# Ledger of designs, part 11: peptides against a protein of PDB entry 8HF1

Target 1, 320 residues: chain A of PDB entry 8HF1
Amino acid sequence: NVMLYATKPTEVMVSFPHQEQVLTVTRLISAEIEKFYVSLDLMNIGVQPIRRSKSLQCLRDPSKKSFVKQLFNDFLYQMKEYGIYAASIAIISLIVEFDIKRRQAETLSVKLMHRTALTLCEKIRHLLVQKLQDMTYDDDDDNVNTEEVIMNFSTPKVQRFLMSLKVSFADKDPKDICCLVFVERRYTCKCIYGLLLNYIQSTPELRNVLTPQFMVGRNNISPDFESVLERKWQKSAIQQFRDGNANLMICSSVLEEGIDVQACNHVFILDPVKTFNMYVQSKGRARTTEAKFVLFTADKEREKTIQQIYQYRKAHNDIA

## One batch from the design tools (peptide; made by RFdiffusion4, then SolubleMPNN)

Design b1_p9_1_s1 (from b1_p9_1, 4 letters changed)
Fold by OpenDDE base, seed 2:
Structure b1_p9_1_s1 (fold): chain B 320 residues (1-320), chain A 9 residues (1-9)
Amino acid sequence: as target 1 above (320 residues)
Amino acid sequence: MPEGVEFEL
């Protein structure tokens, strides 16, 4: 019966300018991925050996090529939605995944496919890092992880998110902070986590204030070993957040599965609220007396987003 | 933040 004393969180909307970062580098990267897809479609990877393990047959992507395309499509999404700085972190996750898949390859053709994908990821990483370095005036400071570089190479949405964190949490007691950050996609959790680690480390007002963790959904496509490691890591991250050893949790929609997380004083929705359930569940985590529920909207979509939130608020009040 | 960027709903 936890519904009776739900202090309604203050619902806040943060607007950001709809600026498409038309960077030449993003167009080059997109074109290289498209060329890679053409090459990937021409690759003969042969018939894959059917592993006799009865329980795992239904969850493996039957097309190792579709999984490769999915990872690059998720990368392209992150580059577009969060900017080239977040993309420089996201590409590392692809490098790790393709290196694992390359090592686990049962055939030379599959090994070659993942090697080719890995080579493209290294090229993309170089293009991104080079572009991040274009703003470092000092040829000697290879440190692309400054507050300035992070801000300048992030999308307006991410810039407003980082500014909102800085304004909300600068010089606060870490114990007074319990923050959730909701994102739509699994891989977004990792790249926003990496971005936040670097931003917090580069921002003196936040360095000893925010301790981030992330939580990703179960990857049903991952090998049993990866799925066990991910499950162990998820349990550890949740435990650190429960114990107060972490005070900011980045999560995808996995909190829908009944992960009991403590009452939070801040809930940020970095990606658009697509469903009434997501609105209710995410807002329902902001339960402290001064809890804030923060939404982000492009200026062009502000009115539409406000109307949608008012509809969800009305529908929630009619059920309560 | 700049004025008008953040607003209560």
Scores: peptide ipSAE 0.453, ipTM 0.873, DockQ to the pose 0.502
Fold by OpenDDE base, seed 3:
Structure b1_p9_1_s1 (fold): chain B 320 residues (1-320), chain A 9 residues (1-9)
Amino acid sequence: as target 1 above (320 residues)
Amino acid sequence: MPEGVEFEL
């Protein structure tokens, strides 16, 4: 019995400086969202009809106000964790969502609430775009989608991630690449996807090398809230990755749902590993020969993160 | 990567 020892992936930690770039624009945006929350709490939107889900469990449809606050809180998280450039992409997703909700509004009061949220998103978008343009004033090109602008307006974590991608994949054969990128939040998948599209397009060594896709987990809140378009997108993205038409997949927690993604040679964990299951499942996708499992940590959290990974590695060896 | 940024675990 040759026990084929499954080749354990090489586990790599990348450290990044814990520099909160406290830009004036991020403080202004946060203050405008806080003012909007005060205004939102004062809005009378009437009694919301309880939509009975087809499942006999009355999952309370989250209050229309709570959903608006959730989207802005998710945006603030993306801006803090990934930077201003990522936030400029994230805000577009809020604009699209609030415009859909505004059009679907059954009452004038709800329509007005979503209109006010949309107006704030447009103001935030202008503030972000103006700040991205502040670095391009010396170049006649209004193009904010350069490698330099992306790097300078990204957090140290995202900078190290992009550098790790460039070092790992510059001038490689696209067929030799099967890469997963794990993020914690569903909303981050689309944001990092948009950032990577622009970064790859601005980086000649990655053009025609990396073809990204993204996949979000099923919404645990209700499959009825998953749009037919989102489900179609997920199926198409998975199929493109299986067919080799995409070689980099951005995922949020999706492996818990038994989505069969092929064995990969690179697995990046962009966000902190918070659970043993996330460690085992994500590492378990790095199954090819010479597979790499790469995680990112702030320098201040490095020791704590190392100890946590050793605990997870020990626990995994005790059950395997 | 610069030395002291990337570590094998």
Scores: peptide ipSAE 0.453, ipTM 0.874, DockQ to the pose 0.474
Fold by OpenDDE base, seed 4:
Structure b1_p9_1_s1 (fold): chain B 320 residues (1-320), chain A 9 residues (1-9)
Amino acid sequence: as target 1 above (320 residues)
Amino acid sequence: MPEGVEFEL
């Protein structure tokens, strides 16, 4: 029973107003993606020859259409949950992925599919960037990466998260910070990482204080060159965080996959805690004497979320 | 932060 004397982290809840981003641009982007899905369903990609390799028991959609739809659905989720600014970063990841897949395409039909997806991503990127520029008074200030633009085009959840980081870490010694940020989806790690890089760079009080890294879960996707790069990136990011060269780590379900991450003094849960395991595993990383475990909730869901956290806390104490 | 935005659980 050595676990009973572990200093329990201070559990903090941050509320945010429920704001449906009723932006014309988000509706237009969603409508363009839906039109693309109709076009994608009509595309004859042919039956890809099932190369019998025992290692490729991954869900082979032989058309690769399901994967294209998944990437756009993850983009739509990020745009809804994190805002237009986060979406402008997320779309770049899709551009990179579709360009790689376009180059790796073994057939003209698959190459055309990824080219059409890429053209849509470029259109979406232009719509997002144009909307971010609506706050710049001068057409010559291409710098959409200001604190003001990031805050204004982020969801209330992300605004409260960024404010919580600024209040918690402004002008602190980087060595005194060991922060984890948990997100639900692997693609959100890259998106929030890019957002944090730009926010930290635009915020003088954080620029020399926070050094972010990200870690994504292992994709069961084929040993493509991309999976080797992702594995190298993960190893490098973990090592930088262990060595103190990075003091903020954005992660998803990676901790369930047996990646040993050090004990931290701050743990932020940016997305809803959906499971008891997520609660225990994430909270179990906040192990210092003054450790904080920070949750985010919409005002409309506050009571329900509090009740759920108390149930998880009770269940955790009954097992300890 | 404004009062009532952040609270201990």
Scores: peptide ipSAE 0.450, ipTM 0.874, DockQ to the pose 0.498
Fold by OpenDDE base, seed 1:
Structure b1_p9_1_s1 (fold): chain B 320 residues (1-320), chain A 9 residues (1-9)
Amino acid sequence: as target 1 above (320 residues)
Amino acid sequence: MPEGVEFEL
């Protein structure tokens, strides 16, 4: 029961400048996706058989145009919120998904739709990698995973997050670290995980200190779409974090679903705290004597964010 | 962190 433990972690706010990344590559990628949506709307994929299963499954058929648009919209969100470096990792997840859907396609029209989406993802990947390589003297794909490239091609929010990790954990004993990183969206967990793997590997002070893992919420709405592999991965990730084989866990709203994670000494909220429950549950994981609860805010939203946190703190104290 | 970037709430 997370509410009953009156743990008062140190609440820290980290501000970041609101910078719209006016990169030509970001505009080009967005325009290519919009052009693809026009083409996608014109595609005749046939009438999909209405599977009469009584659940909300009818809205999330992965063979539908709406699901293809959702994945690209999720990618565009990650590119905007986390930067083009994070987008270079996020696009790989779309490539994998569209290749699976292309192979599983029951019709030639659906197969062609996923093939066209996959071709766009490969073009986007190339545009992103080429832009990351603009900072490298060598054409080697491995050279884009430097601390410098990661920092320069990340949003100010992600830059401040990475700086906060470096300052918090440089040269520490990995056993003394139990860190949670909360993100709003399920797909962001994997994207930030890939970014952190590369950042940690490129940062000597963190390489043997932080071992990241990620977990995504159970899609309780469709257990049939949650692959046996995703459920196994979630169980393995949680177990690694419990066993101390991982000391940094990236989570979405997963902890709202009653996943018991150990008491942590650091909790980072990378995305805006939108609900009182998110505030209480995430803060309630920072339970050690010197626990830190770190929030990120854009400078333009600082006052609004502070007032919202004070309202949540007051409401929490009135219940505890 | 630089002053004014990180602050306690």
Scores: peptide ipSAE 0.448, ipTM 0.875, DockQ to the pose 0.492

Design b1_p9_1_s2 (from b1_p9_1, 3 letters changed)
Fold by OpenDDE base, seed 4:
Structure b1_p9_1_s2 (fold): chain B 320 residues (1-320), chain A 9 residues (1-9)
Amino acid sequence: as target 1 above (320 residues)
Amino acid sequence: MPPSETFEL
């Protein structure tokens, strides 16, 4: 029973007001994506021959339409959960992915599908950037990456997360920081990474203090060139974090996949803790004497979330 | 900014 004397991290909850971002731009973007889904369903992409490779038991939608819808659904989730600023970064990832797939398209119909998706992403990007510019006097794209714009166009959850980082790490020695940030979805890792890069760069107290990296879960998607690049990126990001060249790591379910990440002094859970395993695994990374385990909850869900965390804490103590 | 609370669990 050596685990009983492990210094339990201080568990902290940060509550935030429930704000539905009732922005006309978010409604317009959602409506454009829904119109695109109707058009996508009408597209005849043909039956791609199911190349039965024994390793690809994942039902590849031979049309690749399901994957296109998944990317836009993940974008809509990020826009809702993290805000317009995060969405402006998330849409760039979709542009890159659809441009790669457009170039890799074996058929004219698949090429056209990815081209149509790309054109929609470009339209969405313009709508988002135009909305971010409402706070800027100049049409300069670099002017939308200020601390003020990032904060104003982020959800209350993201605002409280950024404030918690600033309060926790302002003017600290980078070597004294080992921070994990957990998110639910793999695509959120890239989005929050881009947001943090811009926020840290715009915040003098953090610019030389925090060096972020991100790590995404293994996609069971084919050994396409992207999967090789993603695997190389993951290995490099983990190594930088081990070597202390990065001191903040954004993770999804990757820790469940047996990636050995070092013990940390701060663990932030940006998304709701949905499972006991997620609670134990994420909390189990906060192992220093003064380690903090920080949770975020909407005010309306505060009581339910507290009760759930106490149940998980009890169940964890009964197994230890 | 709207009010938020930070508390130990």
Scores: peptide ipSAE 0.455, ipTM 0.845, DockQ to the pose 0.784
Fold by OpenDDE base, seed 5:
Structure b1_p9_1_s2 (fold): chain B 320 residues (1-320), chain A 9 residues (1-9)
Amino acid sequence: as target 1 above (320 residues)
Amino acid sequence: MPPSETFEL
């Protein structure tokens, strides 16, 4: 009986300085969103027909205003946690979503609400792009996608993540790479995916080495919010990762029980590990020989994070 | 990476 020693991955912690981005542009954007919330609360959009579905369909805000606020709150979180470069990508997803909702609006008042939100997103996009251009001599949008601009306008967490990728994968054979990147929020998957596409394209040592994909976990709240396009994208992205046509997968959920994903040699946890289940399931994907399990922590939270990981490791060894 | 920021656990 060869005891298949479950190859324990090497657990690595990467520390980063806690930097509050004291950028004037981030304060201006936050103040414009708060002014918009005051205006949004004053908007009369009329009584929407409450579709009483007999299933426990989550409380659709009958005003549709809470959903608009949720998208801007998720954007503000991404700008704070990942930086203004990531925010310039994240705002495009809001523009697309509000344009779709504006076109699908059943009433003029709802159409006007989504138009006002879209106008704010275009203003935010302009403020972000203008700030990225402060480091470029040319007004060309393509010049803002350099390794230098991406690095300088990213948070210390994202800088350390990108440096980890470059050091780990520079000039490697794409077939020898199977990488997972875990993030907390659904919307972060698309944002970090777009950032990685631009970073890989601007970094010669990673060109033709890394091919990223993203998968958003199922929204337990409403299958109606999963567009047919998002479900098709998820299936295609998983298949590309299985077939080796993609070698880096960004995901917001531990790949649901039943998505058989090949043994990975790298697992990055970009956001804090909040649960024992997340620790076990994410670490359990790093199964190759010499597999690495990489955690990111702010220096101020380092000791607390180390203690939490040792508790999870102990609890995992007591069950195994 | 600065070696002082990356630790094996």
Scores: peptide ipSAE 0.453, ipTM 0.850, DockQ to the pose 0.489
Fold by OpenDDE base, seed 2:
Formats: sequence, structure tokens, C-alpha cells
Structure b1_p9_1_s2 (fold): chain B 320 residues (1-320), chain A 9 residues (1-9)
Amino acid sequence: as target 1 above (320 residues)
Amino acid sequence: MPPSETFEL
């Protein structure tokens, strides 16, 4: 019966300018991925050997090509939604995944496919890093991980998110902070986590204040070994957040599966609230006396987003 | 943050 004393969190909306960062580099990267898809469709990877393990047959993507395309599509989404700095971190996750898949390849053709994908990821990484370096006036300071570089190469949404964190948590006691950050996609958790690590390290007011963790949904497509490691890592991350060794948790919609996380004083929704359930569940984590529930909206979508939140609030009050 | 960008709902 935890519903009776739910201090209604203060609902805050942060608007951001709808600026499409029309960078030449993003167009080049998109075009290279499209060319790669054409090449990938022409690749003959042969018939995949049916592994006799009865239980795992239903969860493996029958098309190793569709999984490769999914990873690049998720990367393109992250580059668009979070900016080229987040993309520079997101591409590393693809490199790791394709290297694992290359090593696990049962055939030379599949090994070659993942090698070609990996080579493209390294090219994309170089293009992104080079673009991040274009603002470093000092040829000697290869440190693309400054507050300035992070801010300038992030989308207005991410800029406002980072500014919201700085304003909310600058010089606070780490013990007084219990923050959730909700994102829609699995891979967004990792790239926003990496971005936050670098931002926090580069921001003196946050360096000893915020200790981030992330939590990713189970990948049903991952090999058993990857799925075991991910499950162990998820348990460790949740435990660190419960123990107060981490005070900011980035999560995808996995908190829907009944992961009991402590009452939070801040809940940030970085991506649009698509469902009433997501609204109720995420808002329902902001339970402290001064809890804040923070939403982000583009200025162009502000009115629509406000109306949607008021509809969800009304529907929630009619059920309560 | 400029106060115009952050508002209570």
C-alpha cells in the first residue's frame, strides 16, 4: 500500500530549441552507412548452421544482417537525438559488439561481414573524433572530453539536460541525491552514461557529487555468455544504486519489470513519454517530499507535450 | 538556465 503517502512530485518541463544540427559529418556518416547497407545486402553469408540447443532457437535473430542493420540504425538515432559527442561514445559500443560477433563467427563469410561492419565503425569513429577535435585550438590537447566540447557537440535536448543536472546538483551532498534518468533505447543508456561520466569529470561542481550507473534491458538476441555478463552487471549496478555507491541511474523502460529501486528525489525523462504506463511508472519513482519529475520538450512540440501530460495526469487522478 | 525555458506543469 505505498500509494497513500505519495507526495506528488513537482512536474517540471524544460524546453529546448528545435535546432537540427546540420553537420556535414552527420550527412557523410549517414551516406557511408547507406552504402554499407547496399554492400551488406549483396553479401552472401550462406545458410547459418542450426545449433541443436532447443531453448535458444526462438530468440536468435534468424538474420545476422538485420542485427547489423539494427545496431547502425540505433547509432544513427543516437547521433540525431543526442548529437555527435554521444555518437562518438555510441560507436565504441558498436565496435565492441561487432568485434565479439567477429570472434564468435562460425563461418568465414559471417566473420567477414562483421569485419566489414567493424571497419566502417572505425571510419565513423575517426570522422566523429576529428570533428570533435576541430574545436580544440591546441593541436597538443587531444582531450575531446571537456565540458565545452561535450556541450557544443550535444543536441539542445542534451545541453538542457546537462545544464539541468548542473543547476540541480552543483555542490550538493552526494547522499541527498537519488536520481533516475529514463531513456527509450537500450543503447542510449550506454552512450548517455559515457557522456555523463565525461561531463561529470570535466565539471568541478559535479565531479564528487554525481556517481552514475546505467541499467540496460535484457538483450534476448545476445549469446548466453553475453546475457549472463549483462545480467551480472545489471545486478551489480542496481546494488550499487541501492547501497548509495551510485546516486544517478540511467535506465531504459526495464524499471517496468518490477525492479525495486529506492524512492528518488529526481526523475529525468530524457526521451518523449510515449505511454500512460511509462508516465505513471517513472513519475511513481519520484517519491521524496521535494521530488522533481523533469520532462524535456522541443519548443515546437511544447503545447502538444503539455496537453499530453495533462491528459495523463487527469487519467492518473481518475484511477487513484 | 533562462527562466523562460523551465516551467512547472
Scores: peptide ipSAE 0.456, ipTM 0.849, DockQ to the pose 0.498
Fold by OpenDDE base, seed 1:
Order: sequence, then structure tokens, then C-alpha cells
Structure b1_p9_1_s2 (fold): chain B 320 residues (1-320), chain A 9 residues (1-9)
Amino acid sequence: as target 1 above (320 residues)
Amino acid sequence: MPPSETFEL
């Protein structure tokens, strides 16, 4: 019961400048996706058989145009919120998903839709990689995974997050680290995981210190769409974190679902705290004597965020 | 971090 432990971690706020990404590449990618949506709306994919299964599954059929748009909207969100470096990792997940859906397509029209989406993803990947390479003298794809490239092509929020990790964990004993990183969205977990793998590998002070893992919440709404592989991955990720084989876990709202994770010494909230439950549950994981609970806020939203956290803190103290 | 960007709540 996370509410019963009156753990008072040190609550830290990290501010970052609000910078709109004025990159030509992000505008081009957004325009290509919008152009694709117009084309997608004109595609005749036929009448999908209404699977009469009583669940909300009918809205999330991965063969539908809406699901294709959701994946690209999720990508656009990651590109905006985390930067073009994170977007270069996120696009690979779309490529994998659309290739699976293309192969699983029951009709030629659905197969063509996923093929067109895949072709767009490859174009986006090329545009992103080319932009990351603008900072490299060598055309080698491996050269885009430097600390410098990651930092320069990340949003101010992600830059401050990476700097906070470096300051918090440089040259520490990996056994003394139990870190949670909370993000709002499931797909962000994998994106930030890939970013952290590359950042840690490129940062000598962290390379043998941080071992990241990620987990995504159980989609309790559609157990049939959670692949046996995703459930196995989640169990393995949690087990690695419990066994100390991973010391940094990236989570979405997973802890709301009663996943028992050990007491941590660091909790980072990368995205805005939108609910009292998220505040209490995430803060309630910072249980060691010197535990830190780190929040990130845009400078323009600092005052609003502070007042919201004080309201949540007051409400939590009135219940505890 | 610059002290102006990181503060205790």
C-alpha cells in the first residue's frame, strides 16, 4: 500500500526553456505525414468484418486507417516532445509494426495501405538520419550515436533529463542505484530506452554505471492484442530490475496497475504530472533515506506546476 | 546544472 508509507523524498524541480523546434526537417516530416493522411483517407481498404467480440477492440483494429494515423500521431508527439534524435529511434518501431501488419494483412488493399505507411516511415527515417549526420564528418550510421549528437538533437526537457542523470550517477556504484523514470505514454518508454542505451554507451561516466530497462503497462482492455512476447518482455524487464540486472527502469502509468517495484532512491518524472494518483504512486516509490523525486517543467509552466505539486502534497498529507 | 534551473520544492 504505497499511500501508507510517509516517505518524504527530496522533491526537486528542474526547469527547461520552452523551445519550439524550428527545424526544417520536422516541418518537412509533418507535411509528409499530413500528405499521407490525405492519401490514406482516399484509400479504399474495403469493409472490415465487424468482429462481434463485445469489447472496445472494435475501435483499435490494427488493420484500420485510425490505427495507422495513431502510430504516426504518436511518432509526431515523440518528435515534438523529445526531439529528432528520439524520433530516429521511434520511427524504427513504426517500421517494425507496419511490416508485421503488411505481412499479416488479409486483403491486398490493407497490405497496400501498410506498405505505403512503411514507405513513408523509411523516407522519414532517412530524413532524420541525414539530419543527425549533419554534425558528423563521417557518413557512418554508428557515428550519429554520440553524446554530442544526442544532446544537440534532443529537446531542452531531454537535455535537462540527461544532464540530471549524468550529475546524479556519474562514476557511482551501479548497486547503489535504483532509478525509475516515468513517462506518460507507452511508446515513449521504448523510445527513451533506445535513447538512453546510446547515451550511456557514448558517456564513459555512465557506461558501466547505468543499465536501463523499460516496461509498458498491461493493456487490460485487450489481452488478445498484448502479444505473448510483450507479456514475456514485461515480466523479464521487471525481473531484471528486481534482481539488480537493471538499475534504471523506464515506466509509463504501469505502477497504477499494481506492479510491485522495489523501493527506489531516484524517481524522475520526465512528463507532466497530470493526476494526484500519478504523483502519490511515483513519489511513493522514492523510499530510501536520501531518495530524490525529480520533476521537469517548462519555464513558462513553472508557477502552475509548482502550485499543482503543492496542492497534491497538501492533499497527500491530509490523507496520510 | 545552473542553480537557477534546479530547485528544491
Scores: peptide ipSAE 0.437, ipTM 0.839, DockQ to the pose 0.496

Design b1_p9_1_s3 (from b1_p9_1, 4 letters changed)
Fold by OpenDDE base, seed 3:
Structure b1_p9_1_s3 (fold): chain B 320 residues (1-320), chain A 9 residues (1-9)
Amino acid sequence: as target 1 above (320 residues)
Amino acid sequence: MPPFEVFSL
């Protein structure tokens, strides 16, 4: 009985300084969203019809107001966790979503609510873009998508992630790369994808090396609310990654749904590992002989993170 | 040297 010791990936932890990006613009944006919530609570949108999905479980359609607040709360989270450059990409997704919801609005009151949310998003976008432009010394080059601007307006976590990609993949053969990037939230997948597209395009050593894609987990809460476009995108992105037309995949906890992704040589965990299942499933994708499993931790949380990973390793060895 | 602290776990 040759126990095929599954080659355990090399586990690596990257530390980053706990620096809160204390920008005046982030405080202003947060205050504008809080003022908007007060106004939103005062809006009379009437009684919303409960859409009965065909599943007899009355999953109450989230209040249209609650959904608007969720999107802005997810935006505020992304701005805090990833920085103002990532926030400038995230706000575009809110603009697109609120414009769709505005067009689909069955009542004038709901249409007005989504219009007011959209107007706030355009104001936020302008404030973010203006702040990104403040570091371009040349009045003539409106190009906020430089390696320098991306790096300077990203959180220390994102800076260390981008540096880790550059060190790991600069001037490598694209065929030798199979990389997964795990994030906690579904909206972060698209935000980090947009950031990586701009970073790779601005970084010569990565332009012809990394081809990113993203996938979001199926919303277990409502498969009926997955747009036909979102499902087509997911299927196309997975297929491109299987065919080797993409070599880096950003995903949120998607492995819980049994999506068969190939064995990877690199797995990055951008957000904190909060569960044993996330640790086992994400690490279980790093299956090549030289596979790397890379974690990111704040310096203040380093000891706690190390202890948690050792507990997960022990628990995994007790089950295996 | 990597431009950041890297720990083997």
Scores: peptide ipSAE 0.285, ipTM 0.840, DockQ to the pose 0.440
Fold by OpenDDE base, seed 2:
Structure b1_p9_1_s3 (fold): chain B 320 residues (1-320), chain A 9 residues (1-9)
Amino acid sequence: as target 1 above (320 residues)
Amino acid sequence: MPPFEVFSL
């Protein structure tokens, strides 16, 4: 038993200014979603037949309305936490989901509900894209996917994350990079993935250096709604990361369930570390000799974050 | 230097 002395990763904290982006567009979007919730509550969708799935008595929230509200609440979270650029990507995921649900609707009332949600998403998308275009001086270059637009319309947290990637990986050999990015929510994986694709493409120093993938946790709430497509995507993404065809993996909490991912040299925690288990498991992936474990904190929460990390370190050393 | 504050923990 070679006790591989797991080289303790260098733990790094990046601070960011707590700036609430007071954008009029964000307030308008939030107000439109709230108006939609009032309208949604008034919609009569009838009694939905409880499909008896054979195996898991998991409480399918029979309220198709609750799921619609969850998606918009997750979108509002993405917009607040990551900025309007990330929100412009996140809204596409809602559009796709509501279009699928609209097509799969068993009743006209449910079809109409998803259609109304879709129409709101299209309106939100237009408002976001228009705001991203307000900074493009050139009327002709509809390219909202520039490094500048991405940076300016991202939250300070995301700005520091992108800067940290650029500083860490500019002009490096792709083979020398094995990076994990942890996020809290399932939908954050997709929007940060889309943001990173555009950022990497617009940043010459990262172009052909970083190849991102994303992995979404299994929805414990309904394994039956995991499309065969999502399961295939997860397997493919993991395999690409194992084969070195991808060198950056965005994960939501998934590594808790024993996904064997190779030892990484960089682990970024984009969202607050809420649990000791998350700390240990995510840090435990940074196993190379020069591995970095990077945390992001608002300046106001810096001291509290440091204290929390020291508590987790102490607890980990007391168990080891 | 990175254009941001980095703290070793």
Scores: peptide ipSAE 0.292, ipTM 0.844, DockQ to the pose 0.440
Fold by OpenDDE base, seed 4:
Structure b1_p9_1_s3 (fold): chain B 320 residues (1-320), chain A 9 residues (1-9)
Amino acid sequence: as target 1 above (320 residues)
Amino acid sequence: MPPFEVFSL
């Protein structure tokens, strides 16, 4: 079996302290989103005319409210899992999306719904940015994008990830790096990409070493909701990574969707490995002689994570 | 030393 002779990547686990950063700002933001959901449920959007065009499977009215709630739930997840700094990047993606939806709104009621969501996102952005500025002693240094601010407003998981990148890639030749970063959610790809751009730019040892890109999974709800721009961008990002113009790729389940990505020397799994398929597919990208496969786990979940990885490793060896 | 705990699996 030719797969048995494949150089198995070195599997590494990085532990991080479980810190529930219960910041007052995160509680305020969560409470504002909850109040908004109550208001959103009371909004009469009216019956959207079912336009029978095959491409406009009119997301029935429940799906438009559901989509708004999904974006805010994904934001709340990113704020919890990656921290306030990551949330400040994530909220920009919501602002962009709700502004697009507001402009595309066929009815005044739908336009108002997206406008109200947008106003909430702007309020959340101001609360997040204000909190990031609390560390800048000098009122004149509006630069919330420093290594220090990024680290201090990131979760322990993200801190360990950034430290792992710095230790792994400081002052290396960009050509010697082919790195994948796996995340669970498609929206996390954009968030971690934005965080990495700012971190790399603020870190001299990485500025000319790492060139990140991201891939977002196909929108399972409708490929027609992927803007032509988003599809063009995805193709460009993959091509840049193939050509070596980008050497770090953030991706979600995109590899399961048949996007062929080259063999890499580093694979980071930033989120928990929830499935055997995710383990096999992500690990299967680390194919060079000294390839590293890096997992992140909370200290409290360390033993459970180790046992799960050993089970997946056993199951993989039994199929190989 | 790495500034964090690293375990070989």
Scores: peptide ipSAE 0.292, ipTM 0.841, DockQ to the pose 0.438
Fold by OpenDDE base, seed 1:
Structure b1_p9_1_s3 (fold): chain B 320 residues (1-320), chain A 9 residues (1-9)
Amino acid sequence: as target 1 above (320 residues)
Amino acid sequence: MPPFEVFSL
């Protein structure tokens, strides 16, 4: 019960400039997705048979169109919140998902819908990669994974996060690190994981210091449809983090669901703390001596964030 | 010092 622990981590807030990404490529990608939504709404995919399988998910999206829109909306969020470098990683997850859905399609119309979505994802990937290559003199895809490219094509929030990791962990002993990174959305865990892998490999001071993992929550909609692979991955990732084979764990609200994670010395909250429960559960993981709880805030939201954290701190002390 | 604004809460 994390609420009962009077954990006194050092609470730190890192400010970042609020920059609206005015990149022509992001506007073009957004416009292509909006055009695709108009086309998607016009697609006749027929009535899908209501399978008697108890999954509320199949009942919520009988047209499978809402799921397609969800994935692209999730991508647009990642591109906006984390930058075009993170978006170049995020789009690969969409490509994989739409290719699976295309192969699993029971009708030609559904197969065509997922194929059209996949074609758009490939176009978006090319636009993103081409933009990342504008800083590289060489057309080699491996050259886009440099510290410079990652930093320049990340949002100010992600830049400050990466800088905070470098400052916190450069040349430290890996055994002395137990770090959590909280993100709001499940899909962001994998995106930030991919970004961190590339950043750590491109940063000599971190390459042998940080070993990241990611954890995605149980699919709340059906534990039966959590692929045996996803459950195995989650168990393996948690076990690696418990065994010290990984020392940085990226997670969403999963820890609110009662996943037992060891006491950490660093907790980074990459996305805004929206709930008291998130504040208590995430802060309650920073339980070692000299533990740090690090928040990120846009300069424009600084005062609002401070007030919210003080309210949560007060409410937590009134319950403890 | 970190090359960015850090506030103690």
Scores: peptide ipSAE 0.303, ipTM 0.845, DockQ to the pose 0.430

